# Peptides against a protein of PDB entry 4Z5W: the designs that were tried, part 54

Target 1, 305 residues: chain A of PDB entry 4Z5W
Amino acid sequence: IPDVFLELNKLWYFSAQSNLFNGEMPRSLSNSRSISLLSLRNNTLSGQIYLNCSAMTNLTSLDLASNSFSGSIPSNLPNCLRLKTINFAKIKFIAQIPESFKNFQSLTSLSFSNSSIQNISSALEILQHCQNLKTLVLTLNFQKEELPSVPSLQFKNLKVLIIASCQLRGTVPQWLSNSPSLQLLDLSWNQLSGTIPPWLGSLNSLFYLDLSNNTFIGEIPHSLTSLQSLVSKENAVEEPSPDFPFFKKKNTNAGGLQYNQPSSFPPMIDLSYNSLNGSIWPEFGDLRQLHVLNLKNNNLSGNIP

## One batch from the design tools (peptide; aimed at target 1 R41 S66 T139 P245)

Design b2_p22_5_s3 (made by RFdiffusion4, then SolubleMPNN; from b2_p22_5, 10 letters changed)
Fold by OpenDDE base, seed 3:
Structure b2_p22_5_s3 (fold): chain B 305 residues (1-305), chain A 22 residues (1-22)
Amino acid sequence: as target 1 above (305 residues)
Amino acid sequence: SLDDLIQELIDAATGGIYTVPE
């Protein structure tokens, strides 16, 4: 990418995704005062990620996903006072979340999907201080770590939590009950154990629950049949979605499905590939908004209602 | 490459939601 952005003092949006750009990020781009949205996703950019946050006062969205960047996560990003959305997926950092992210009050949406992030306990302890954090994607990190169950963890404004494919140990953490605005929870493809907690049914905004491919035991909590968002269409205030899309792998299509907003996901309960027992509650019939109920590959018995 | 094949195998064995296409 040429170093010409100094003269582009009116450039608000720069998207150069899915190209063959290599080398380092241009210094003029890292110092742009005008850029609000920057996407360089799916290139071969290398070197360290450096942004001059004192210059980049208009930066609101950053997508650098699927690049060959090296080094640490930029600890100065909290100084970008308008930066809301960060997509760092598929950047192999081999790092922990910087302690400076405790001060990241502008942050609303963060993805580190498949970024070789380590220490989930530290990551969650840091990120809980981000009061405006609504979307957190940590899929394909923290391999074989333990999901912290520390009840002091608090994500009050969290709407989307995705921590799939981490081989995480532990249980469904009680601190998630402190997230009453949670709409989408994906903890699939882990080694989570214990019972599914009944308090999940008290998350009135929860319309998408994926606990599939774990080691959960016991009965399906009857309280899941009373998930308010699945009983009735609440007028969910469409809050601004993250600037990055979501992707869900389908078994048959190599490319996955793209979902531009969390609300584009079908209302779903997926408890498949666990060790759940007991009956299927007939009251799942009360979940009139539910599109997908997946209970396959469990130890369930009795009649199908 | 071997690394690409390993990554493809890892990607094949994983599920859930991502923020980049696989």
Scores: peptide ipSAE 0.447, ipTM 0.817, DockQ to the pose 0.325
OpenDDE base, seeds 1, 2, 4, 5: peptide ipSAE 0.020, 0.038, 0.038, 0.023; ipTM 0.591, 0.559, 0.612, 0.625; seed 2 fails the geometry check

Design b2_p22_5_s4 (made by RFdiffusion4, then SolubleMPNN; from b2_p22_5, 9 letters changed)
Fold by OpenDDE base, seed 1:
Structure b2_p22_5_s4 (fold): chain B 305 residues (1-305), chain A 22 residues (1-22)
Amino acid sequence: as target 1 above (305 residues)
Amino acid sequence: SLQDLIQSLINAATGGIYTVPE
C-alpha cells in the first residue's frame, strides 16, 4: 500500500480488504486524523502493528484480520478514544491480552479468533473491565487451557460471547449468569464437562446457544424450555452490530456461511455431540421462535415429543 | 510434515463461530 494517506486528509473510510497487498502498513495511514473505518482484512501485510492513537482521533473501527503481522498486540490501542471495533482474527500473535486493555472503555466489539492468544484467565480478567464490551470472540485460542469459573468475573453488557474450538476444560462458568443481556453463546468444540447449568434458562435474551461437541453429562435443564427470547418475539432492539462479519463452518463444505450481524443467526439450541441423558422435554414445543434444535449424538432416551 | 497433518486434522475437527473464513 503506498504511503499517500497524508494527502487524503478527508478519507473517512478505507477498505482494501481481500487484495494482494504486502509489506508494512503505511506510516501515513497509522497517523491518519480523518479515518474512522479502516479495513485491511485478508492481505499479506507484515511487520509490527502500530497505530498513532494520538493522531488517529477519528478511528472507530479497525479490521486487520488475516494478515501476516508479527510481534505483540498493540498495548496503546486503549488510547484510541473512539475505537469501538477491533478484528484481529487470524493474526499469529502468540501473546496474552495486554494489561492496558483494562482501560479500553471505548471497546464494544473484539475478535481474536485464531490469533494464538494465550492465558484465558488473564484475558477474561482484563476484558471484564471493558464496560462497553458487547461482543467478544476468542475462538481458536487458549488451546487445552481451563475455562475460568471465578465468580468475580463480570461482563455486565456482554451480548455475544464466542469461545469455540479452544479444547477448553472445565464447566460452564457461573460468572456468565452475571451477563443478563447475553444473546449469543458459543462454547462449542471444547472439552467442557459437568452438567448444563439450569441458570442458562434465566438468560432472557439468549436466542443462540451452542454447547455442541463437548463432554456434558446429565439431563437437559428443563429451564431451557423457558428461554423467553425463544418463547416470544421480543423486539430485541438491534443494537449496532460489530463492523466485522461472523462465519460458521458448514459440516460438509470448506466455505463457511457468512453472517453480517449476530441477529442473522437462526435462533438455535445445539447440544449435539455430548453425553446428555434423560428425555427430550415436550415443553421445547413452547419455544415458538426456535429454528434449530440439535440434540443428536447424545444418550437421550424416551419418547420424542 | 506430521505436524502439518496433525494441524490439518485439528482444523478439520473445529467448529463454532469465527470472524474470518477458516
Scores: peptide ipSAE 0.489, ipTM 0.836, DockQ to the pose 0.360
OpenDDE base, seeds 2, 3, 4, 5: peptide ipSAE 0.465, 0.480, 0.462, 0.467; ipTM 0.832, 0.837, 0.826, 0.833

Design b2_p22_6 (made by RFdiffusion4)
Pose (drawn by RFdiffusion4):
Structure b2_p22_6 (pose): chain A 291 residues (1-233, 242-249, 256-305), chain P 22 residues (1-22)
Amino acid sequence: IPDVFLELNKLWYFSAQSNLFNGEMPRSLSNSRSISLLSLRNNTLSGQIYLNCSAMTNLTSLDLASNSFSGSIPSNLPNCLRLKTINFAKIKFIAQIPESFKNFQSLTSLSFSNSSIQNISSALEILQHCQNLKTLVLTLNFQKEELPSVPSLQFKNLKVLIIASCQLRGTVPQWLSNSPSLQLLDLSWNQLSGTIPPWLGSLNSLFYLDLSNNTFIGEIPHSLTSLQSLVSKPDFPFFKKGLQYNQPSSFPPMIDLSYNSLNGSIWPEFGDLRQLHVLNLKNNNLSGNIP
Amino acid sequence: SNPSGFITSGESSDDSITITPP
């Protein structure tokens, strides 16, 4: 990508995604005072990611995903004070999230999916301090680590939480109850154990729950039949493993408890869930009748 | 039956992801 971005001082939108571009991002792009939306994803771009945050005061959305970059996660990123969305998926950082990210107050959306992020314990202790974070994708990282149960964790405004295919040990942590506005929860494809917490049924905005492919035991909590959003009625897309979904509401309401060790019966009160599109209880130890 | 899927980001429709059972 040519180094001509000093000359293009009115450029607020640049999208070069899904091409064959390689090499580093030109430094002038890293200094662009006018750039707002930048999408370079799905190229062969490489090197240490450098962004001058004193210079890029208009940067609001950054998508460098699925590229050949290496090095660390830039620690100066919180200083890009208008930056609201970062898609860093499929960049092999082989690193932890910098502590400075606790100061990233403009951040509303973050994806480190399949990015070789280590230490979920430190990553979550840091990111809980980003007060405006509404969506978080940590899928395919933290391999075989433990999902922290530390009760001090609070993600207050969190709408979407996705940490799948990390083979995480531990249980569904109670501190997730500190995210009362949670819409979409995906903990699937992990090694999670214990029982399914009844408090999940207390999440009034939750419409999509993927607990599939874990080691969960015990009963289906009765509270799931009283889930409010299941009973009654921005750009950074998601892929389901790939089928594209543009926003969290693109996912039809779902309960997927499949591929666990759950026991007991199916509650008749599930009939109260009139807005439920998908109910997947396959590959469990469930017994009794079908209500 | 095939296992249930999971959500990811930063992908293309043709991208390959090898899934390892837990």

Design b2_p22_6_s1 (made by RFdiffusion4, then SolubleMPNN; from b2_p22_6, 9 letters changed)
Fold by OpenDDE base, seed 3:
Structure b2_p22_6_s1 (fold): chain B 305 residues (1-305), chain A 22 residues (1-22)
Amino acid sequence: as target 1 above (305 residues)
Amino acid sequence: SEPPGFLTSGYSPDDKIEVIPP
């Protein structure tokens, strides 16, 4: 990318995603005072990520996903006082989340999906201080770590939590009960164990639950038949979606599904590929908004209602 | 049968992506 952005003093939006750009990010771009939305996703950009947050006072959205950037996560990003959305998916940092992210009050949506992030305990301890954090995607990180169950963790405003395919150990963490606005939870493709906790059914906004491909045991909590978002339509809070899309990776080489907003997800309960036992509750019939109920590959018995 | 897929925020260039309409 040419270093010509110094002259583009009115540039508000720069999207150059899905091109063949290589080399480092232009210094003039990293110092742009006018830019609000920057997307360089799916290129071959390299080097360290550096943004002059003191200059980039209008920066609200940053998408650098699927590039060849290296080095540490930029610790100065919290100084970008208007920066709300960050997509760093598929950047191989091999790093921990910077402690400075405790001060990232502008942050609303963060993805480090498949970014070689380490230390989930530190990551969650840091990110809980982001009071405006609504969307958190940490898929394909923290390989074989233990999912923290520390009750002091609090994501009060969290709406979307995706920590899939990390081979995480542990149980469904009690601290998630402190996220009453949670709409989407994906903890699939881990090694989570224990029972599915009944308090999950108290998350009145939860319309998408994926706990598939874990090692959960016991009965399906009856409280899941009372998920208010799946009983009635009333709670469709149209919230501003993150500026980055979500992808459901198909296990088959047949590609993936792109969802541009959380509202595009089908209302779903997926508990498949566990060791759950007991009956299917007939009260699942009360979930009139539910599109997908997946209970495959469990030890369930009795009658199908 | 393989377990259902999981959610991410990044795709590979070689991934055939189907965009789900709202």
Scores: peptide ipSAE 0.419, ipTM 0.878, DockQ to the pose 0.319
OpenDDE base, seeds 1, 2, 4, 5: peptide ipSAE 0.411, 0.391, 0.382, 0.337; ipTM 0.876, 0.773, 0.777, 0.730; seed 1 fails the geometry check

Design b2_p22_6_s2 (made by RFdiffusion4, then SolubleMPNN; from b2_p22_6, 11 letters changed)
Fold by OpenDDE base, seed 4:
Structure b2_p22_6_s2 (fold): chain B 305 residues (1-305), chain A 22 residues (1-22)
Amino acid sequence: as target 1 above (305 residues)
Amino acid sequence: SKPPGFLTSGYLPNDKIEVVPP
């Protein structure tokens, strides 16, 4: 990428995603006063990520995902006072979340999917201080760590939490009950155990629940049959989507699904591939907005209602 | 059958991505 961005003093949006760009980010780009949206996703860019936050006063969205960047997570990003969305998926940092992210008040959407992030306890302890954090994606990190259940953890404004395929141990953490605005929860493909907690059914905005491929035991909580978002349409608060898409792999190896906004997700309860027992509650029939109910590969018994 | 897929914000390794409409 050429170092000409100083001359582009009116450039608001720069998207160069899905190209073959290599080398480092040009210095003039890292110092751009005009850029609001920066996407360099899916290239072969390298070097350390550096942004001059004192210069980049208009930066609101940063997508550097699927690049060959190295080094530390830029600890100065909280100084980018308008920066809301960060996608660092598939950047191999081999690092912990910087302590400075406690001060990241502008942050609304963060993804470190498959970024070799370590220490989930520290990550969550830091990120809970981000008062505006609504979307958090940490899939394919923290390999074989324990999902912390520390009751003091609080994500008041969290709407989307995805921590899938981490081989995480532990239980569904009680601190999630402190996130009453939670709309989407994916904790699939972990080693989570215990029972599915009944308080999940009190999350009135929860329309997408994936707990599949874990080691959960006991009965399906009856409270899941009363999830308000799945009973009635009235609670679909359309919020601004993060400036990055979500992806789900298809089971048939025939590709994947891309979701550009949360509204594209089907209303879903997936509890498949666990060790759940008991009956399927007939009251699942009350979930008139539910598109997908997946209970396969469990120890359920009785009649199918 | 294989377990269902999980969500990520990173590109899938599979070349066939279907965009889900709203």
Scores: peptide ipSAE 0.402, ipTM 0.875, DockQ to the pose 0.320
OpenDDE base, seeds 1, 2, 3, 5: peptide ipSAE 0.391, 0.359, 0.321, 0.355; ipTM 0.876, 0.864, 0.848, 0.863; seed 2 fails the geometry check

Design b2_p22_6_s3 (made by RFdiffusion4, then SolubleMPNN; from b2_p22_6, 10 letters changed)
Fold by OpenDDE base, seed 4:
Parts: C-alpha cells; sequence; structure tokens
Structure b2_p22_6_s3 (fold): chain B 305 residues (1-305), chain A 22 residues (1-22)
C-alpha cells in the first residue's frame, strides 16, 4: 500500500479488503486524521500494528483480520477515543489482552477469533471494564484453559458472546447472569461440564443459544421453555451491528455460512452432542419464534411431544 | 451425523460457502 494518505485529508472510508497487499501499513495511513472506517481484511500485511491514536481522531472501525501481522496487541488502541469496532481475527499474536484495554470505553465490538490469544481469565477481567462492550468474539483461542466462573465478572451491556472451539473446561459461568441484555451465546465445541443452569432461561433477550458439542449432563432446564425472545417477538431489542461478519463453520478447515448481521441468525437452541438426560419438555411448543431446536446425540428419553 | 457448527468472525474467502441473507 503506497504512503500517500497524508494528501487524502477528506478520506473517510478506506476499504481494501480481499486483495494481495503485503508489507507494513503505510505510516501516512496510521496517522490519518480523516479516516473513520479502515478495513484491510484478508491481505498479507505484516509487521507490528501501530496506529497513532492522537492523529487518528476520527477512527471508529478497524478491520485488520486475516493478515500476517505479528508482535503485541497495540496497547495504545484505547487512546483512539472514537474507536468502537475492532476485528483482529486470524492475526496470530500469541499474546494476552493488554491491561490498557480496561480503559477502552469507546469499544463496542471486539473480535480476536483464531488469534492465538492466551489467558482467558485475564482477558475477561480486563474486558469487563469496557462499559460499552456489546459484542465479544473469542473463538479458537485459549487452548486447554478453564472458563473462569468468578462471580465478580460483569459484562452489563453484553449482547453477543462467542467463545466457541477453545477446548475450554469448566461450567457455564454464573457471571453471565449479570448480562441481562445477552442476545446470542455460543459456547459450543468446548469441554464444558456440569448442568445447564436454569438462570439461562431468565435472559429474556436470548434468541440464539449454542451449547453443542460439550460434556453437559443432567436434564434440560425447564426455564429454557420460557425464553421470552422465543415466546414472543420483542419489538424493542436493539441489535448489535458490528462492522465485521460472522461465520458458522463446521470445523477449522471447512467452509462456512457468512452472516453479516446477528439478525441473520435463526432463533435457535442447540444442545446437541452432550450427555443430557430426561425428557423433552412439551412446553418447547410455547417457543413460537424458535426456528431450530437441536437436541440430537444426547441421552434423552421418554416421549417426543 | 457430524457435530454442529460453531460461530467465528475469522474470515477466509475459501471458508465462505454462501452469504445468508437477513
Amino acid sequence: as target 1 above (305 residues)
Amino acid sequence: DPPPGFLTSGYSPDDVIEVVPP
């Protein structure tokens, strides 16, 4: 990418995604005062990510996903006072979340999917201080770690949480009950155990629940038949719209479906591929908005209602 | 049957089968 952005003092949106750009980000781009949305996703850019946040005062969205960047996560990003959305998916940092992210009050959407992020406990302890954080995607990280259950963790405004395919151990954490605005939860493809907690049914905005491919035991909580978002259409639910797409993948190497918005997801409860027992509650019939109920590959018994 | 899929924001053109409409 040529170093010519200083002259482009009116450039608001720069998208050069899915090209063949290599080398480092040009210095003039990292110092642009005009750019609001920057997307360089799916290139071969390399080197250390550096942004001059004192200069980039209009930066609101940053997508550098699927590049060959290396080094540390830029600790100065919280100084970009208007920066809301960050997509760092598939950048192999081999790092922890910087402590400075405690001060990242502008942050609304963050993705580190498949970015070799380490220490989920530290990551969540830091990110809980981001008061405006609505979307958090941490899929394909934290190998062989335990999902923390520390009750003090609080994500008050969280709407989308995706921590799938991390081989995480532990249980469904009680601190998620402190996120009453949660709309989408994916904890699938982990090694989570214990029972599915009844308080999940109290998350009235939860329309997409994926706990599939874990080691959950016990009965399906009856409270899931009372998920308000699946009983009736809620007209008032603010949808989080991050400036990056989601993908439903069968595995790390398989193709997937692209979802540009959370509203594109079907209302779903997926509890498949666990060790759940007991009956299927007839009251699942009350979930008139539910599109997908997947309970296969469990130890369920009795009659199908 | 294969295990169900999981969600990510990791993009690769080779990973995209289709774009799901709203």
Scores: peptide ipSAE 0.412, ipTM 0.862, DockQ to the pose 0.320
OpenDDE base, seeds 1, 2, 3, 5: peptide ipSAE 0.407, 0.403, 0.412, 0.397; ipTM 0.879, 0.864, 0.884, 0.875

Design b2_p22_6_s4 (made by RFdiffusion4, then SolubleMPNN; from b2_p22_6, 11 letters changed)
Fold by OpenDDE base, seed 2:
Structure b2_p22_6_s4 (fold): chain B 305 residues (1-305), chain A 22 residues (1-22)
Amino acid sequence: as target 1 above (305 residues)
Amino acid sequence: SEPPGFLTSGYEPNDVIEVVPP
């Protein structure tokens, strides 16, 4: 990419995604005062990510996903006072989240999916201080770590939490009960154990729950039959979607379905591929908005209602 | 049979088999 952005003093949107750009990000781009939306996703850009946040006062969205950037996560990003959305998926950092992210008050949507992020305990401890954080995607990180269950963790405004395919150990963490606006939870493809907690049924906005492919035991909580978002349509809060899409991958090697917004997901409860026992509750019939109920490959018994 | 899939972000267009409409 040529270093010509100093002359583009009115450029507010720059999208050069899905090209063959290589080398480093131009310094003039890193100093642009006018750019609000920057997407360089799916290129071969390399080097260290550097943004002059004191200059980039209009930057609201940054998508650098699927590039060959290296080094540390830029610790100065919280100084970009209008930066709301960050997509750093598929950038191999091999790093922890910077402590400076405790001050990232403008942050609303963050993805580090498949970015070789380490230390989930530190990551969640830091990110809980982001008061405006609504969407958090941490899939394919933290390999074989333990999901922290510290009750003091609090994500008050969290709507979308995806921490799938990390081989995480532990239980469904009680600190999620402190996120009453949670709409989508994916903790699938981990090594989570214990029982599914009844308080999940108190998350009145939860319309998409994926706990599939874990080691959960015990009965399905009856409280899941009373999820308000799945009983009636009245609780559908239209919220601004993240500027980055989501993908549902069938496996690690297959292509995926692209979802541009969380509202495009079918209302779903997936508890498949666990060790759950007991009966299927007849009251699942009360969930009139539910599109997908997947309970296959468990130890369930009794009659199908 | 394989377990159902999981959610992620930031995939390349070549990893996309279908775009799900709203």
Scores: peptide ipSAE 0.451, ipTM 0.880, DockQ to the pose 0.340
OpenDDE base, seeds 1, 3, 4, 5: peptide ipSAE 0.414, 0.408, 0.424, 0.418; ipTM 0.875, 0.875, 0.872, 0.869; seed 5 fails the geometry check

Design b2_p22_7 (made by RFdiffusion4)
Pose (drawn by RFdiffusion4):
Structure b2_p22_7 (pose): chain A 291 residues (1-233, 242-249, 256-305), chain P 22 residues (1-22)
Amino acid sequence: IPDVFLELNKLWYFSAQSNLFNGEMPRSLSNSRSISLLSLRNNTLSGQIYLNCSAMTNLTSLDLASNSFSGSIPSNLPNCLRLKTINFAKIKFIAQIPESFKNFQSLTSLSFSNSSIQNISSALEILQHCQNLKTLVLTLNFQKEELPSVPSLQFKNLKVLIIASCQLRGTVPQWLSNSPSLQLLDLSWNQLSGTIPPWLGSLNSLFYLDLSNNTFIGEIPHSLTSLQSLVSKPDFPFFKKGLQYNQPSSFPPMIDLSYNSLNGSIWPEFGDLRQLHVLNLKNNNLSGNIP
Amino acid sequence: DPYIQSLLSKGENYESGYIYTD
């Protein structure tokens, strides 16, 4: 990509995604005062990611995903004070999230999917301090690590939480109850154990719950039949494993408890869930009748 | 409950998966 971005001082939108571009991002792009939306994803771009945050005061959305970059996660990113959305998926950082990210107050959406992020314990202790974070994708990282149960963790405004296919040990942590506005929860494809916590039914905005492919035991909590959003009625897309979904509401309401060791019966009170589109209880130890 | 039976019938053809970004 040519180094001409000093000359293009009115450029607020640049999208070069899904091309064959290689090499580093030109330094002038890293210094662009006018750039707001930048999407370079799905190229062969490489090198240490450098962004001058004193210079890029209009940067609001950054998508460098699915590229050949290496090095660390830039620690100066919280200083890009208008930056609201970062898609860093499929960049092999082989690194932890910098502590400075606890100061990233403009951040509302973050994806480190399949990015070789280590130490979910430190990553979550840091990111809980980003007060405006509404969506978090940590899928395909933290391999075989433990999902922290430390009760001090609070993600207050969190709407979307996805940490799948990490083979995570531990249980569904209770600190998730500190995310009362949670819409979409995906903990699938992990090694999670224990029972399914009844407090999940207390999440009034939750319409999509994927607990599939875990080691969960015990009963289906009765509170799931009283889930409010299941009983009664911005750009950074998601892919399901790939089928594209543009926003969290693009996902039909779902309960997927499949591929676990759950026992007991199916509650008749599930009939109260009139907004439920998908109910997947396959590959469990469930017994009794079908209500 | 015909409604639960319908949901379970739909579940027979439903395939589970996980969400990620590109």

Design b2_p22_7_s1 (made by RFdiffusion4, then SolubleMPNN; from b2_p22_7, 9 letters changed)
Fold by OpenDDE base, seed 2:
Structure b2_p22_7_s1 (fold): chain B 305 residues (1-305), chain A 22 residues (1-22)
Amino acid sequence: as target 1 above (305 residues)
Amino acid sequence: NPHIQELLKKGESYESGFLTTE
């Protein structure tokens, strides 16, 4: 990309997605005082990510996903006092989340999907301090680590949590019960075990639950038949979507179906490919807003209601 | 329940997949 952005004193939005741009990020762009939204997603940009947060006082959104950046996660990003949305998906950092992210109070949406992030315990311990964090995507990281169940973890404002395809061990973490605004939970394609906890049915805003492809045992919690968001339409809180799209992938090599916002997902419960037993609750019929109930490839018995 | 049967039928045809931002 040419280093000409110093002359663009009115540049508010720059989108150069899905091009063939290579080399480093232009220094004039990394020092832009006017830019609010920066998207360089799906290029071949390389080198270290550097942003002059003292200059970039208007930066609100950053999408650098699917680039060939190297080195550390920029520890100075919390100094970008208006930065809300970060997409660093498919950047191979091979790193832990910086401790400085404890101070990232402007952060509302973060993705590190497939970014070779390590130490899920440290990541969650750091990110819980981001009081405005609503969307967290950590898919394809933390390979074979244990999902921490520490009850002291608190994501009070979390609406979207996606930690899929990590081969994570452990159970559905009790600390998620401290996230009463949770709308979407994807923990699919892991090695999670134990029972599905009944407190999931107390998450009144939860309309999308994916626990598929795990090792869950026991009965389906009856409390899932009382998910308020799936009973009535009243709780569709259209809050600001993250400035990055989501993709539903069948595998790591497949192109995903794109969803521009979490509200575009069909209301769904996917518990497929587990070891769940017992009956299908007739009260799933009360979930008038539910579009898909996937219970296939379990050990369920009895009659279909 | 016809509604449950429809939900389950949609589930049977549904291909599970995980969410990413890439």
Scores: peptide ipSAE 0.661, ipTM 0.963, DockQ to the pose 0.863
OpenDDE base, seeds 1, 3, 4, 5: peptide ipSAE 0.661, 0.644, 0.651, 0.650; ipTM 0.962, 0.961, 0.961, 0.960

Design b2_p22_7_s2 (made by RFdiffusion4, then SolubleMPNN; from b2_p22_7, 11 letters changed)
Fold by OpenDDE base, seed 3:
Structure b2_p22_7_s2 (fold): chain B 305 residues (1-305), chain A 22 residues (1-22)
Amino acid sequence: as target 1 above (305 residues)
Amino acid sequence: NPHIKALLEKGKSYESGFLTTE
């Protein structure tokens, strides 16, 4: 990309996604005072990510996903005081989340999906300080780490949590009970064990639950039959979605089905590919908003109600 | 329950997959 953006004092939005741009990000773009939304997704951009946050006072959204950037995660991003949305998916950082992200109060939506992020404990300990964080995507990171169960972790405003395909060990973490606004939980394709906790049924906004492809045991919690968001539509708070789309992938190499917003996901409970036992609760019939109940490949017994 | 049966039939045909932003 040519370094010609200094003269563009009215550049509010720049999208050059899905091109063949290579080399470094232009310095004039990294110093743009006018830019609000920057998307360079699906290019071959390289080098270090540098943004002059003192100059970029209008930056609200940053999508650099699917580029060949290298080096550290930019520790100065919290100084971008209006920056709400960050997509760093498929950037191979091989790094931990910077400690400076504790101060990232403008942050509402963050994705590091498939970004070679390490140390999930440190990542969650840092990101819990982001009081406005609503969407967190950490899929395809933390390979074979343990999902921390530390009860002191608090994501009070979290609505979307996706930590899938990490081969994570541990249990469903109790600290998620401190996230009463949680709408979407994907912990699928891990090595999570233990029982599915009954407190998941107390998450009144939870309409999408994916615990598939784990090692969960015991019965399905009866409390899942009382998920309020799946009984009635009355409380569907439309909140501003992240500026980046989601993709449902069957594997790491396939293109995913695109969803532009979390509300576009079908209301779902997926508990498939576990070691769950016991019966199917008849009260799943009361979940009139539920579109998909996937219980296949478990040790369930009895009759279908 | 015909509703549970329909949910489970949809679940059987449903291909599980994880969410990403890439």
Scores: peptide ipSAE 0.644, ipTM 0.960, DockQ to the pose 0.864
OpenDDE base, seeds 1, 2, 4, 5: peptide ipSAE 0.638, 0.637, 0.633, 0.640; ipTM 0.958, 0.959, 0.958, 0.958

